# Peptides against a protein of PDB entry 3B8E, part 20

Target 1, 230 residues: chain A of PDB entry 3B8E
Amino acid sequence: PFLIFIIANIPLPLGTVTILCIDLGTDMVPAISLAYEQAESDIMKRQPRNPKTDKLVNEQLISMAYGQIGMIQALGGFFTYFVILAENGFLPIHLLGLRVNWDDRWINDVEDSYGQQWTYEQRKIVEFTCHTPFFVTIVVVQWADLVICKTRRNSVFQQGMKNKILIFGLFEETALAAFLSYCPGMGVALRMYPLKPTWWFCAFPYSLLIFVYDEVRKLIIRRRPGGWVE

## One batch from the design tools (peptide; aimed at target 1 I165 E172)

Design b2_p14_6_s2 (made by RFdiffusion4, then SolubleMPNN; from b2_p14_6, 12 letters changed)
Fold by OpenDDE base, seed 3:
Structure b2_p14_6_s2 (fold): chain B 230 residues (1-230), chain A 14 residues (1-14)
Amino acid sequence: as target 1 above (230 residues)
Amino acid sequence: DLVEQLLKQIQELA
């Protein structure tokens, strides 16, 4: 999100505080929970890792985490961001290059896509209004990401949801997201304005997409062992 | 200015 903010010169889609809440708040317990996941049914049929050549974190895992799933996650967040700004009069095309004028406190007549003038204070309100929904979108997409990370080859339906720590992690990240979104004072303290409940559903298509994508990927791996998808 | 904005946001939390 921050890279796109710099490259496209758009208003800040996700605040630094919200990023810290993701990295330190919502992601830690879920990540730890994966250490307690049960072994896949076929793990004992696989050859042991060669410690000299095989890394625990390989290029393929990095490609999946950052290149594929991370991109879908970012797209979900940006979709929510663009929808909110569009509802407030700023179409996506109009946001390109707008950052300089947007962040200038002395410019109080920035026009939206419909010719409405926005003061600096009004612009910052709508910017901060985007932060909470973007954050919540990331959390909802992370539900799918965490679930798909349970296995490398088996379907989630084959593995099941027996990891109580993972279930706790999903609850914890959701509870934290709700707390940050609705607790009084969070708008002032964290620049996370209260979220309309409807915005929680904006991420659901992307969460479903990630889940379906990974299940299809795993299905291909099971049907074609040794393929480029492994 | 971006770094300053980030630092300012962090300071407002503290």
Scores: peptide ipSAE 0.009, ipTM 0.406, DockQ to the pose 0.032
OpenDDE base, seeds 1, 2, 4, 5: peptide ipSAE 0.009, 0.010, 0.008, 0.008; ipTM 0.339, 0.346, 0.352, 0.386; seeds 2, 4, 5 fail the geometry check

Design b2_p14_6_s3 (made by RFdiffusion4, then SolubleMPNN; from b2_p14_6, 12 letters changed)
Fold by OpenDDE base, seed 4:
Structure b2_p14_6_s3 (fold): chain B 230 residues (1-230), chain A 14 residues (1-14)
Amino acid sequence: as target 1 above (230 residues)
Amino acid sequence: DLVEKLRKLIEELA
């Protein structure tokens, strides 16, 4: 989000403090929970990796994590961001290059896509209104991301949801997201304004997309062992 | 005010 903020010079889609809450708050327990995941049923039928040549984190894993899944997560967040701003009169094209004027407290006549003038305070309200839905979108997408990360080859339906720590992590990150979204004072402390419950569902298509994408990928791997998709 | 200052500081460092 911050890279796009800089490159496109758009209003800040997600606060840095909120990003830290994702990295340290919502992602920590789920990530640790993966250490307790049960081995895949067929893991002992596979040849062990060569510790000298086969890295734990290979290019395929990096591509999957950052290049594919991470991009879908980012798209989900930005979708929510653009929808909110569009509903408030700022079309995506109009946001390009708007950051400088947007963040200037002395400019109180920033025009939206329809010629409506916005004060600094009004703009910041809209900006901070985007932070919470963006954050929640990431958390909802992380549900799917965490679940798909349980296995490399087996379907989640084959592996099952036996990792109690992972389940706890899903509830923990959701509870934390709800706390940050609805607890009084979060608007002042974190610039996260309260979220309408309906916005939780905005991320569901992206979560489903990630899940379906990964299941299809794993299906291809099972049908074509040794393929590039592995 | 302190929270806001801390937030801004974190944002500047991030």
Scores: peptide ipSAE 0.015, ipTM 0.524, DockQ to the pose 0.034
OpenDDE base, seeds 1, 2, 3, 5: peptide ipSAE 0.012, 0.010, 0.012, 0.010; ipTM 0.467, 0.387, 0.477, 0.479

Design b2_p14_6_s4 (made by RFdiffusion4, then SolubleMPNN; from b2_p14_6, 11 letters changed)
Fold by OpenDDE base, seed 1:
Structure b2_p14_6_s4 (fold): chain B 230 residues (1-230), chain A 14 residues (1-14)
Amino acid sequence: as target 1 above (230 residues)
Amino acid sequence: DFVKEVLEKIKKLA
């Protein structure tokens, strides 16, 4: 998000505080929960990793985590961001290069795509209104990400949802997201303004996309062991 | 309590 913010010079889609809420709040418990996941049924049939030749983090894992799943997450967040700004009069094309004027507190007549003038305060309200939905979008997408991370090769349907700690993690991150989104004073304290409940659903297509994508990937791996998809 | 701790950590890091 921050790279696009710099490159496209758009208003900040996700604040630093919100990023910290993701990294320290919503990701920790779910990530820890994976340590308690039941072993895959075929784990004892797999050769142990060779510490001399097999990197723990390989190019395939980086490609999957950052190049695929991470990009889908980012797309989900940006989709929500652009929709909110468009609903407030700022079409995506108009946002390009707008950052400099957007962030200037002395400019109180920034025009939207329809010629309406926005004060600095009004612009910051709409910007911070984007931060929370972006955050929630990431959390909703993380549901799928966490679930797909339960297994490397087996389908989630084969593995099941028996990990109570993971289930707790899903509820915890969701409850935390709801708390940060709707608790009075969060707009002032964390620059996280409340969102309409409907915005939670904006991420669902992307969450489903990640889930389906990974299940298809795992299916391909099971059918064609040793392929580049593994 | 966890939420409060996280919020405090965030506030300290912000």
Scores: peptide ipSAE 0.000, ipTM 0.266, DockQ to the pose 0.103
OpenDDE base, seeds 2, 3, 4, 5: peptide ipSAE 0.000, 0.000, 0.000, 0.000; ipTM 0.261, 0.281, 0.218, 0.303

Design b2_p14_7 (made by RFdiffusion4)
Pose (drawn by RFdiffusion4):
Structure b2_p14_7 (pose): chain A 230 residues (1-230), chain P 14 residues (1-14)
Amino acid sequence: as target 1 above (230 residues)
Amino acid sequence: VIVVFFVFVVVFVI
């Protein structure tokens, strides 16, 4: 959101105060819950881990996330940002450009008249909007995320999805999102109500992508002992 | 524990 905000100088898809809603807020309970997760095999049947090699935060870890599911999770939120505007004057292939504030009116685009008070708005279909969606879009995929980061070998099936806390940590997250996106007024610090009708589901298309993917490879992992590149 | 977490979330929302 901040990176592409510079390369193609488009409108800021995600705010800073808006980022401190995934860490010390929403994703919180989910990860904590990840811990209550149980065994995945008879571990008391393997030499002790050699602390010289198999680190905790391996770098394959980074690959399988920082550059793989952080992306298909990236596109999903970096999509909703678009259709959060298209239904207001989004430039499907346009917009790519600054948007002053002291401008107050004077300019707009794709058949419109945006600015003052609608500058609080020219930055409101984004501020109290686009951001907040690019937010719920996050959590949206954090589901398939939270349900895939529940094993590194077994399918959600071979390992019943019964992490009581986590399952009941999901609503425990999703709810925070909405109870926060429709906060009777806590929109001052955060953003405004994203139209329940669609503004949510739009990110859900991608979550299904995440899931099946890591779900597949795990097979490639199992159907292949010392699985190749994966 | 689930109740505690729910309460926590509720409190956090408030």

Design b2_p14_7_s1 (made by RFdiffusion4, then SolubleMPNN; from b2_p14_7, 13 letters changed)
Fold by OpenDDE base, seed 3:
Formats: sequence, C-alpha cells, structure tokens
Structure b2_p14_7_s1 (fold): chain B 230 residues (1-230), chain A 14 residues (1-14)
Amino acid sequence: as target 1 above (230 residues)
Amino acid sequence: LVEELRKLVEELAK
C-alpha cells in the first residue's frame, strides 16, 4: 500500500496505525496457530527432507506468501480504497498525482472528478475514512489466506478445521478489527473512522478468489507431482 | 493500550 502511495502519488490508502494493527494485532495469533496445525495425511509418504539442501521455508513458500497471495491481498485493499474515494467524488484516474495537492494544508480548493472543491480538513476526513475499510478488507482476505496455509498439498476439505487455536485466531483478528472499527474514540485516537457495515462485504469476493485459486493450485499439485507449480 | 499505541505511532511518525 505504501509503495503505491509513493509511486502513483495517490492519497494515503492505509495509515501507519492500521499497518501496525495488522502486523502486530491481527497477524500474530493466526501465524502462531499454524505451528499447531496437524500434519497432512500424506506427509509420511514424502521423502525425508535433506537438512543440508532443503529449507523449511523455501523460495517457493516465500513466493506464494509475498508474491501471489500478497498481491491479491493488496488488490483487495486497493479495490475498497478506490470504491470509497469514487463514492466521495474522486475517480481512480483523478487520484494519480493528486497527493501533492491533497496533503497541502494551504490548498483548500482541490477539485474532485465532478468539480466539487474540497478543503484540507474535508480531504483528511475522506482519507481517514479509507483507512478502516482498507484494514478490514485485509482482515477478511487474511481469513482465506490463513485457511489455505493450513496445508501445502491437501485440500482444506481433506485436512479439515480441527485446529482450535487457528479458529481462535480467526475470531481474535475479527474481534480486534470490529473493536478498532467501531469503538468510540478510535477515529480520534487511531485515525480510524467508523466503518459502514456494508464495507465488510467488499472483500468477500477477493477472499473467495484466494480460496478458489489455492484449491485449484493444490489440485494441480496432487494431479501432477513434480510440476512447475510445486 | 490504545494510548501507548498512539504514542508509539507518533514516535514512529517522527
């Protein structure tokens, strides 16, 4: 999110506070829960790992986590961001290069895509209104990401949802997201203004897409062992 | 906790 903010010179889509809440608040318990996941049913049928050549965290796992899934998560967040700004009169094309004028407190007549003038205070309200929905979108997408990370090869339907710590992690991150989004004073304290309940659903298509994508990937791995997808 | 997080963020923003 911050890279796109710099490269495209758009208004800040995700605040520093929200980033910290993701990294330290919502991601920690889910990540720990994966350590308690049951072994895949076929793990004992695999060749023993060579400790000299085979890493526990290989380049493929890093590519999946940061490359493919990370990009889909970012796309989900940015989709929500662009929807909110468009509803407030700022079309995506108009946001390109707008940051310089957007962040200038002395410019009180920044025009939206429809010619409406926005004061600095009004612009900052809209910016901070984007932070909470972006955060919630990431949490909703993380539900799918956490579930797909349960297994490397087997379908989630084969592995099941027996890890109580993982289930607890899903509830914890959701409860934290709800607390930060709706607790009185969070808008002033964390610059996370209250979220309309409808914005929780904006991420659901992306969460479903990630889940379907990973299930298809795992299906291909099961049908073609040793393929380029492994 | 919220106040501590706010202070931490203010320090990092600096």
Scores: peptide ipSAE 0.008, ipTM 0.377, DockQ to the pose 0.053
OpenDDE base, seeds 1, 2, 4, 5: peptide ipSAE 0.006, 0.000, 0.000, 0.005; ipTM 0.361, 0.301, 0.299, 0.383

Design b2_p14_7_s2 (made by RFdiffusion4, then SolubleMPNN; from b2_p14_7, 13 letters changed)
Fold by OpenDDE base, seed 3:
Structure b2_p14_7_s2 (fold): chain B 230 residues (1-230), chain A 14 residues (1-14)
Amino acid sequence: as target 1 above (230 residues)
Amino acid sequence: LVEELRKLVRELAE
């Protein structure tokens, strides 16, 4: 989100506080939970890792995490961001290059896509209104990401959901997201204004897409061992 | 990122 904010000069889609809440709040317990995941049923059928040549975290894992899944997560967040701004009169094309005027407190007549003028205070309210839904969108997408990370090759349906720590992690990140979104004072303290409950559902198609994509990927790996997808 | 943190600190102090 921050890279696109810089490159496209759009209003800030995700605040620094929300980023910290993701990195330090919602992601920690889920990440730790993966250490308690049961071994895949086929692990003993795989060749032993060569500690000199085979890294525990290899280029394929990095490519999957930061390349494929990371892009889908970003797309989900930006979709929510663009929908909120469009509902407030700012079409996606109009946001390109708008940051300079958007962040200027001395400009109180920034026009939206429909010619309505927005004061600095009004613009900041809309910006901060985007932060909470973007954050919640990431959390909802992370549900799918965490579940697909349970296995490298086997389907989640083959592995099952027996890891109680992972289930606790999903509950914890959701509870934290709800707390940060709806607790009184969070709008002032964290610039996370409360969101309509409907925004929780905006990410569901993306979570489903990630889940289906990874299950298809794993199916291909199972059918074609040693392929380029592995 | 540092500039955003500084802005945030200023906004919270305000």
Scores: peptide ipSAE 0.012, ipTM 0.413, DockQ to the pose 0.033
OpenDDE base, seeds 1, 2, 4, 5: peptide ipSAE 0.006, 0.000, 0.000, 0.000; ipTM 0.388, 0.346, 0.346, 0.351; seeds 2, 4 fail the geometry check

Design b2_p14_7_s3 (made by RFdiffusion4, then SolubleMPNN; from b2_p14_7, 13 letters changed)
Fold by OpenDDE base, seed 1:
Structure b2_p14_7_s3 (fold): chain B 230 residues (1-230), chain A 14 residues (1-14)
Amino acid sequence: as target 1 above (230 residues)
Amino acid sequence: LVEELRKLVEELAA
């Protein structure tokens, strides 16, 4: 998100506070919960890892986690961001290069795509209105990420949802997201303004996409052991 | 938690 903010010179889509809430709030408990996941049914049938030849984290896993899934997450967040700004009169093309004027406190007549003038305060309200749904989008996408991380090879349908700590983690991150989105004073305290409940659903297609993508990937791995996808 | 996060951000921004 921040890279696109720099490259495209768009208004800030995700604030520092929001990033910390993701990294420390929503990701921590779910990540710990994975340590309590039951072993895959076939794990003991696999040969032991060769520490000389088998990387603990291979390049393909890194590519999946930080490349493909990360790109889907970013697309989900930016989709939500662009939709909200478009609903407020700022079309995506108009946002390109707008950051300099957007962040200038002395410019109170920044025009939107329809010629409406926006004060600095109004611009910051709409910017911070984007931070909350971006955060919620990440949380919703993280549901899929966490669920797919339950297994490396088996389908989630084969592994099941027996990890109560993982379920608690999903509940905790969702409750935290709801708290940060709807608790009075969060706009002042964290620059996270209240979210319309409908925006929770904006990320669902991307969450589903990640889930389907990983299930297809795992299916390919199961059908073609040693393939390029493994 | 919110206050702690705010303080942390302020410390990092500083």
Scores: peptide ipSAE 0.007, ipTM 0.390, DockQ to the pose 0.058
OpenDDE base, seeds 2, 3, 4, 5: peptide ipSAE 0.005, 0.007, 0.005, 0.000; ipTM 0.338, 0.391, 0.381, 0.383; seed 4 fails the geometry check

Design b2_p14_7_s4 (made by RFdiffusion4, then SolubleMPNN; from b2_p14_7, 13 letters changed)
Fold by OpenDDE base, seed 1:
Structure b2_p14_7_s4 (fold): chain B 230 residues (1-230), chain A 14 residues (1-14)
Amino acid sequence: as target 1 above (230 residues)
Amino acid sequence: LVEQLRRLVLELAR
């Protein structure tokens, strides 16, 4: 998100506070819950990692985390961001290079794609209105990310959803996201303005995409052991 | 939690 903010000079899609809420708030309990996941049925049939030759973090893991899943998450967030700004009169093409004028408090006549002028205060309200839905979008795609992380090779349908701590984590992160999104004063406290309930659904296609993508990946791994997707 | 996060952000912003 921040790289695109710099490169494209768009209004800030995700604030620092929202990033901290993700990293320290919504991700912690879900991540811990994975430690309580039931072992895959075939775990004892797998060779142990050779600590002399096999890295714990390999290129494949980095590719999956940052190059694939992380990119899908980012796309989900940006999709929500662009939709919100478009609904407020700022089409994606108009956002390119707009940051300089957007962030200038002395410019109170920034035009949207339809020629409507926006004051600095109005622009910041819209910007911060994007931060919360972006955050919620990340939480929604994290549902899929957490669920797919239950297993390395087996389908989630084979593993099931028996981990009560993981289920609690999904509930907790969702409840926290709802609290941060709708609690009075969050706009002032965290610059997280409330979002319409419909914005929660913007991430669902991406969450489903992550889930399907990983299930297909795992299916390929099961059918072709030792493949490049493992 | 919100207040803690707010404080943390303020601390990091210094």
Scores: peptide ipSAE 0.005, ipTM 0.369, DockQ to the pose 0.061
OpenDDE base, seeds 2, 3, 4, 5: peptide ipSAE 0.000, 0.000, 0.000, 0.000; ipTM 0.254, 0.333, 0.254, 0.349

Design b2_p14_8 (made by RFdiffusion4)
Pose (drawn by RFdiffusion4):
Structure b2_p14_8 (pose): chain A 230 residues (1-230), chain P 14 residues (1-14)
Amino acid sequence: as target 1 above (230 residues)
Amino acid sequence: VFVVVFFVFVFVFV
C-alpha cells in the first residue's frame, strides 16, 4: 500500500493508523491461538534439532510467506481498493496522480466534481472507506491464512479443524473488524462503515486462492518425499 | 474457559 503509492503515485490504499489494526489488534488472537495447536506427528521420534541449521525463522519461511502468500493476499486487498472506488468514480486505468487537499474542489475525474467537503470526501471514498476495506480484505484472507498456518505437512482434513480457540478465535477476529468498521463512531480514529452488501465479500474471492494453493503443495510435499523445489 | 476469556478480551478491546 505504501510501496505502490510511490511507484504509480495513486491514492494511499492503506493508512498507517490503519496498519496498527492487524498487529496489536486483529491478528493478535489468531496467532496466539495458533499456539494451542497440537501435534502433527510422533515427534518424540526424531533426533534433536540441530540449532546450527534448522532455525526457527527459517528463510524458506520467508519465501512461503513474505513472497508467496503475502502476494496473493496482496492482490486481493490491492483489488478491493479499486472496486471501492469504481462505484464512486474510480479510474480503472486512470487516477494515477496526486490529490491535494488545499485544492478544495477544483478537480476531479472520470465524469465528476470532487473537492471541498467532498475533499473531506475526495479523501473519504478512501479515508473512511478504501482503507477500511483494504482492511477487512486483509482479515478476509487471514482466514484461509489462519487455516493454512495450522500445519506444514497435513491437510486441514488429515488434521481436523478443531483448535477450539482458533476456530472460536476467528469470529473473535472477524467480529472485531466489523464491530470496528461499523463502530457507532470510532470512525474518527479509524474509518467508516463499508457497505455490508459487497464491500466485504470482494476480498473473499482471493481467500479461496490462498487456501487450495498451500493445500495442494502439501500434497506435492507428501506425494513426493524430499519434494523438489517446494 | 480460554475461549470465554478471549471473547471477553476482544469485547473489552472493542

Design b2_p14_8_s1 (made by RFdiffusion4, then SolubleMPNN; from b2_p14_8, 12 letters changed)
Fold by OpenDDE base, seed 1:
Structure b2_p14_8_s1 (fold): chain B 230 residues (1-230), chain A 14 residues (1-14)
Amino acid sequence: as target 1 above (230 residues)
Amino acid sequence: DLVEELRELVKKLL
């Protein structure tokens, strides 16, 4: 998010407080819950990692985490961001290079894509209105990420949802996201303005995409062991 | 104010 904010000079899509809420709030319990996941049925049929040759974090894991899943998460967040700004009169093309004027307190006549003038305060309300849905989008996408991380090779349908701590983590992160999104005063305290309930659904296609993508990946791994996808 | 200061600080750290 921040790289695109710099490179494209767009209004800030995700606030620092929302990033902290992701990293410290919504991600921790779900991540810990994975330690309590049941072993895959075939784990004892796999060779142990060779600590001399096999890195714990390999290029493939980096590619999956940052290059694939992380990019889909970012796309989901940006999709929500662009939709919200477009609904408020700012088309994606118009956002390019707008950051400098957007962040200037002395410019109170920034025009949207339709020629409507926006005061600094109005612009910041819209910006902060984007932060919460972006955050919620990440949380909804993280549901899929957490579920796909239950297994390395087996389908989630083979593994099932027996990990009660993981289920609790999903509810906790969702409840926290709802609390941060709708609790009175969060707009002032955290710059997280309330979002329309409909914005929760903006992430669902991306969450489904991640889930389907990983299930297909795992299916390929099961059918072609030792492939480049493993 | 504190949130804005934290934002500025994080903007400086990034």
Scores: peptide ipSAE 0.008, ipTM 0.394, DockQ to the pose 0.029
OpenDDE base, seeds 2, 3, 4, 5: peptide ipSAE 0.005, 0.007, 0.000, 0.008; ipTM 0.347, 0.412, 0.364, 0.391

Design b2_p14_8_s2 (made by RFdiffusion4, then SolubleMPNN; from b2_p14_8, 12 letters changed)
Fold by OpenDDE base, seed 1:
Structure b2_p14_8_s2 (fold): chain B 230 residues (1-230), chain A 14 residues (1-14)
Amino acid sequence: as target 1 above (230 residues)
Amino acid sequence: DLVEQLRKLVLELL
C-alpha cells in the first residue's frame, strides 16, 4: 500500500495505525493458531527437511507469500479504496498525483472528478474513511489466507476445520476488526472511521480468489509432485 | 486531548 502511495502519489490508502492493528492485532492469534493445527495425513511419508540444503524460507514460499497471496491481498485493499473514493467523487485516474494537494492543509479547494471542491478536513475524513475498509478488507482476505495455510499439500476439505484455536482466531480477528471499526471514538483515537456494513463484502471475491487459487495449486501439487508449483 | 497527544506521538514514532 505505501509503495503505491509513493509511486502513484495517491492519498494514503492504509494508515500506519491500521497497519499496526493488522500486524499486532488481527494476525497474532490466527498465526499462533497454526501451531495447533493437526498434521497432514501424509506428513510421515514426506522426507524430513535437509537443514544443509533446504531453506526454511525458499524462493517458492517468498513467491507465494509476497508475489501471489500478498499481491491478491493488496489488490483487494486497493479495490475497496478505489471504490470508496469513487463513491465520494474521486475516480482512480484523478487520484494519480493528487497526494501533494490532498495532504496540503492550506489547499481547501481540491476538486474531485466532478468539480466539487473539498476542504482539507473533508478530504481527511474521506481518507480515514478508506483506512478502516482497507483494514477490514485485509482481515477478510486473511480468513482465506489462514485457512489455506492449514495445509501445504492436502486440500482444506481433506484436512477439515477441527482446529478450535484457529476457529477462535477467525472470530477474534473479526471481532477485533468490528470493534475497531464501530466502537465510538475510534475515528478520533485511531483514525478509523466507521464503515458501512456493505464494505465487508468488497473483500469476499478476493478471499474466495485466494482460497480457490490455493486449492487449485494444491490440487496441481498432488497430481504432479515435484513440479515448479510446489 | 490525551488521546490526540498519544495519537500524535504514535504517528511520530512510526
Scores: peptide ipSAE 0.013, ipTM 0.485, DockQ to the pose 0.035
OpenDDE base, seeds 2, 3, 4, 5: peptide ipSAE 0.000, 0.007, 0.000, 0.007; ipTM 0.364, 0.462, 0.379, 0.435; seed 5 fails the geometry check

Design b2_p14_8_s3 (made by RFdiffusion4, then SolubleMPNN; from b2_p14_8, 12 letters changed)
Fold by OpenDDE base, seed 4:
Structure b2_p14_8_s3 (fold): chain B 230 residues (1-230), chain A 14 residues (1-14)
Amino acid sequence: as target 1 above (230 residues)
Amino acid sequence: DLVELLRKLVEELL
């Protein structure tokens, strides 16, 4: 989100403090929970990794994590951001290059796509209104991401949801997201204004997309071993 | 412009 904020000069989609809440809050327990995941049923039928040639983190994992899944996560967050701004009169095309005027507290007549003038305070309310739904979108997408990360080859339906620590992590990140979204004072402390409950559902198509995409990928790997998709 | 970006980051962290 911050890279797009810089290169497109758009209003800040997600605050730095909110990003820290993702990295240190919502992602930490779920990530640790993967260390307790059960081995895949076919793991002993595979050749052991060569520790000298085969890295634990290879180009395929980086491509999958950052290039594919991470991109879908970012798109989900940005979708929510653009919808909120569009509902407030700022169409996506109008946001390009708007950052400089948007962040200037001395400019109180920034026009939206319909010619309505916005004060600095009004603009900041809209900006901070985007942060919480963007954050929640990431958390909801992370549900799917965490679940798909349980296995490399087997379907989640084959592996099952037996990892109690992972289940706990899903509840913890959701509870933390709800706390940060709805606890009084979060608007002042974290610049996270409360969101309507309906915004939680905006991420569901992206979460489903990630899940379906990965299950299809794993299905292809199972049907065509040694493919480039592996 | 870069200074303004840095200022924004600082303001978000405070």
Scores: peptide ipSAE 0.019, ipTM 0.586, DockQ to the pose 0.024
OpenDDE base, seeds 1, 2, 3, 5: peptide ipSAE 0.017, 0.014, 0.014, 0.017; ipTM 0.505, 0.483, 0.531, 0.518; seed 5 fails the geometry check

Design b2_p14_8_s4 (made by RFdiffusion4, then SolubleMPNN; from b2_p14_8, 11 letters changed)
Fold by OpenDDE base, seed 3:
Structure b2_p14_8_s4 (fold): chain B 230 residues (1-230), chain A 14 residues (1-14)
Amino acid sequence: as target 1 above (230 residues)
Amino acid sequence: DVVEELRKLVLELV
C-alpha cells in the first residue's frame, strides 16, 4: 500500500497505525497457530531438509508469499480503497498524481472527478474513511491465507480443520478487527473511522480467489510432483 | 490530560 502511495502519488490507502494493527494485532495469533498444525500425511515420505543447503525460507516460499498471495491481498485492499473513493467522487484515474495537492493543507479547492471542491479537512475525512475498510479487507483475505498455509501439498479438505488454536486465531483476528472498527473513540485514537457492515463483504471474492488458486496449485503439485510449481 | 496529549503526539508522528 505505501509503495503504491509513493509511486502513483495517490492519497494514502492504509494508515501506519492500521498497518501496525495488522502486523502486531491480527496476524500474531494466526501465525503462532500454524506451529500447532498436524503434520501432513506424506511428511514421513519426504527426506529431511539439509540444514546446510536447504533454507527454511526459500525463493519458492518468497514467491508464493509476496509474489502471488501478497499481490492478491493487495489487489483486494486497493479494490476496496478505489470503490470508497469513487463513491465519494474520486475516480481511480483522477487519483494518479493527486497526493501532492491532497496532502497540502493550504489547498482547499481540490476538485473531484465531477468538479466538486474538497477542503483539506473533508479530504482527510475521506482518506481516514478508507483506512478501516482496507484493514478489514486484509483481515478477510488473511482468513483464506491462514487456511491455505495449513498444508504444502494436501488439500485443506484432506487435512481438515482440527487445529483448535488456528480456529481460535481466526475468531481472535476477526474480533480484534471488529473492535478496532466499531469501538467508540477508535476514529479519534487510531484514525480508524467506523465502516458500514457491507464493506466486510468486499473482500470475499478475493478470499475465495486465494483459496481456489491455492487448491488448484496443490492439486497440480499432487498430480505432477517435482514440477516448477512445487 | 497527559494521555490525551500523548495520543495527539502519536497521531502527529504517525
Scores: peptide ipSAE 0.006, ipTM 0.366, DockQ to the pose 0.034
OpenDDE base, seeds 1, 2, 4, 5: peptide ipSAE 0.000, 0.000, 0.000, 0.005; ipTM 0.323, 0.327, 0.357, 0.381

## One batch from the design tools (peptide; aimed at target 1 F168 A175 A178 F179)

Design b2_p15_1 (made by RFdiffusion4)
Pose (drawn by RFdiffusion4):
Structure b2_p15_1 (pose): chain A 230 residues (1-230), chain P 15 residues (1-15)
Amino acid sequence: as target 1 above (230 residues)
Amino acid sequence: VPVVIFVALVVLFSV
């Protein structure tokens, strides 16, 4: 959101105060719950881990996330940001350009008249909007995320999805999002109510991508002992 | 509590 905000100088898809809603807020309970996750095998049947090699935060870890599911999770939220505008004057292939504030009216685009008070708006189909969606879009995939980061070898099936806390940590998250996107007024610090009709589901298309993917490979992992590149 | 939260969400999304 901040990176592409510079390369193609488009409107800020995600705010800073908006980022401190995934960390010390929404993703919180989910990850804590990840811990209550149980065994995945008879571990008391393997030499002790050699602290010289198999680190905790391996780098393959980074690959399988910081550059793989952080991306298909990236596109999903970097998509809803578009159709959050298209239904207001989004430039499917346009827009790519600054948007002053002292401008106050004077300019718009794709058949419109945006600015003052609609400048609080020219930055409101984004502020109290686009951001907040690019938010719920996050959590949206954090589901398939939270349900894939529950094993590194077994399918959600071979390992029943019964992490009581986590399952009941999901609503415990998703609810925070809505109870926060429709907060009777806590929209001052955060953003405004994203149209329940669609503004939510739009990110859900991608979540199904995440899931099946890591779900597949795990097979490639199992159907292949010392799986190749994966 | 999860059921209540679920119901609250269903109500919220139905309203």

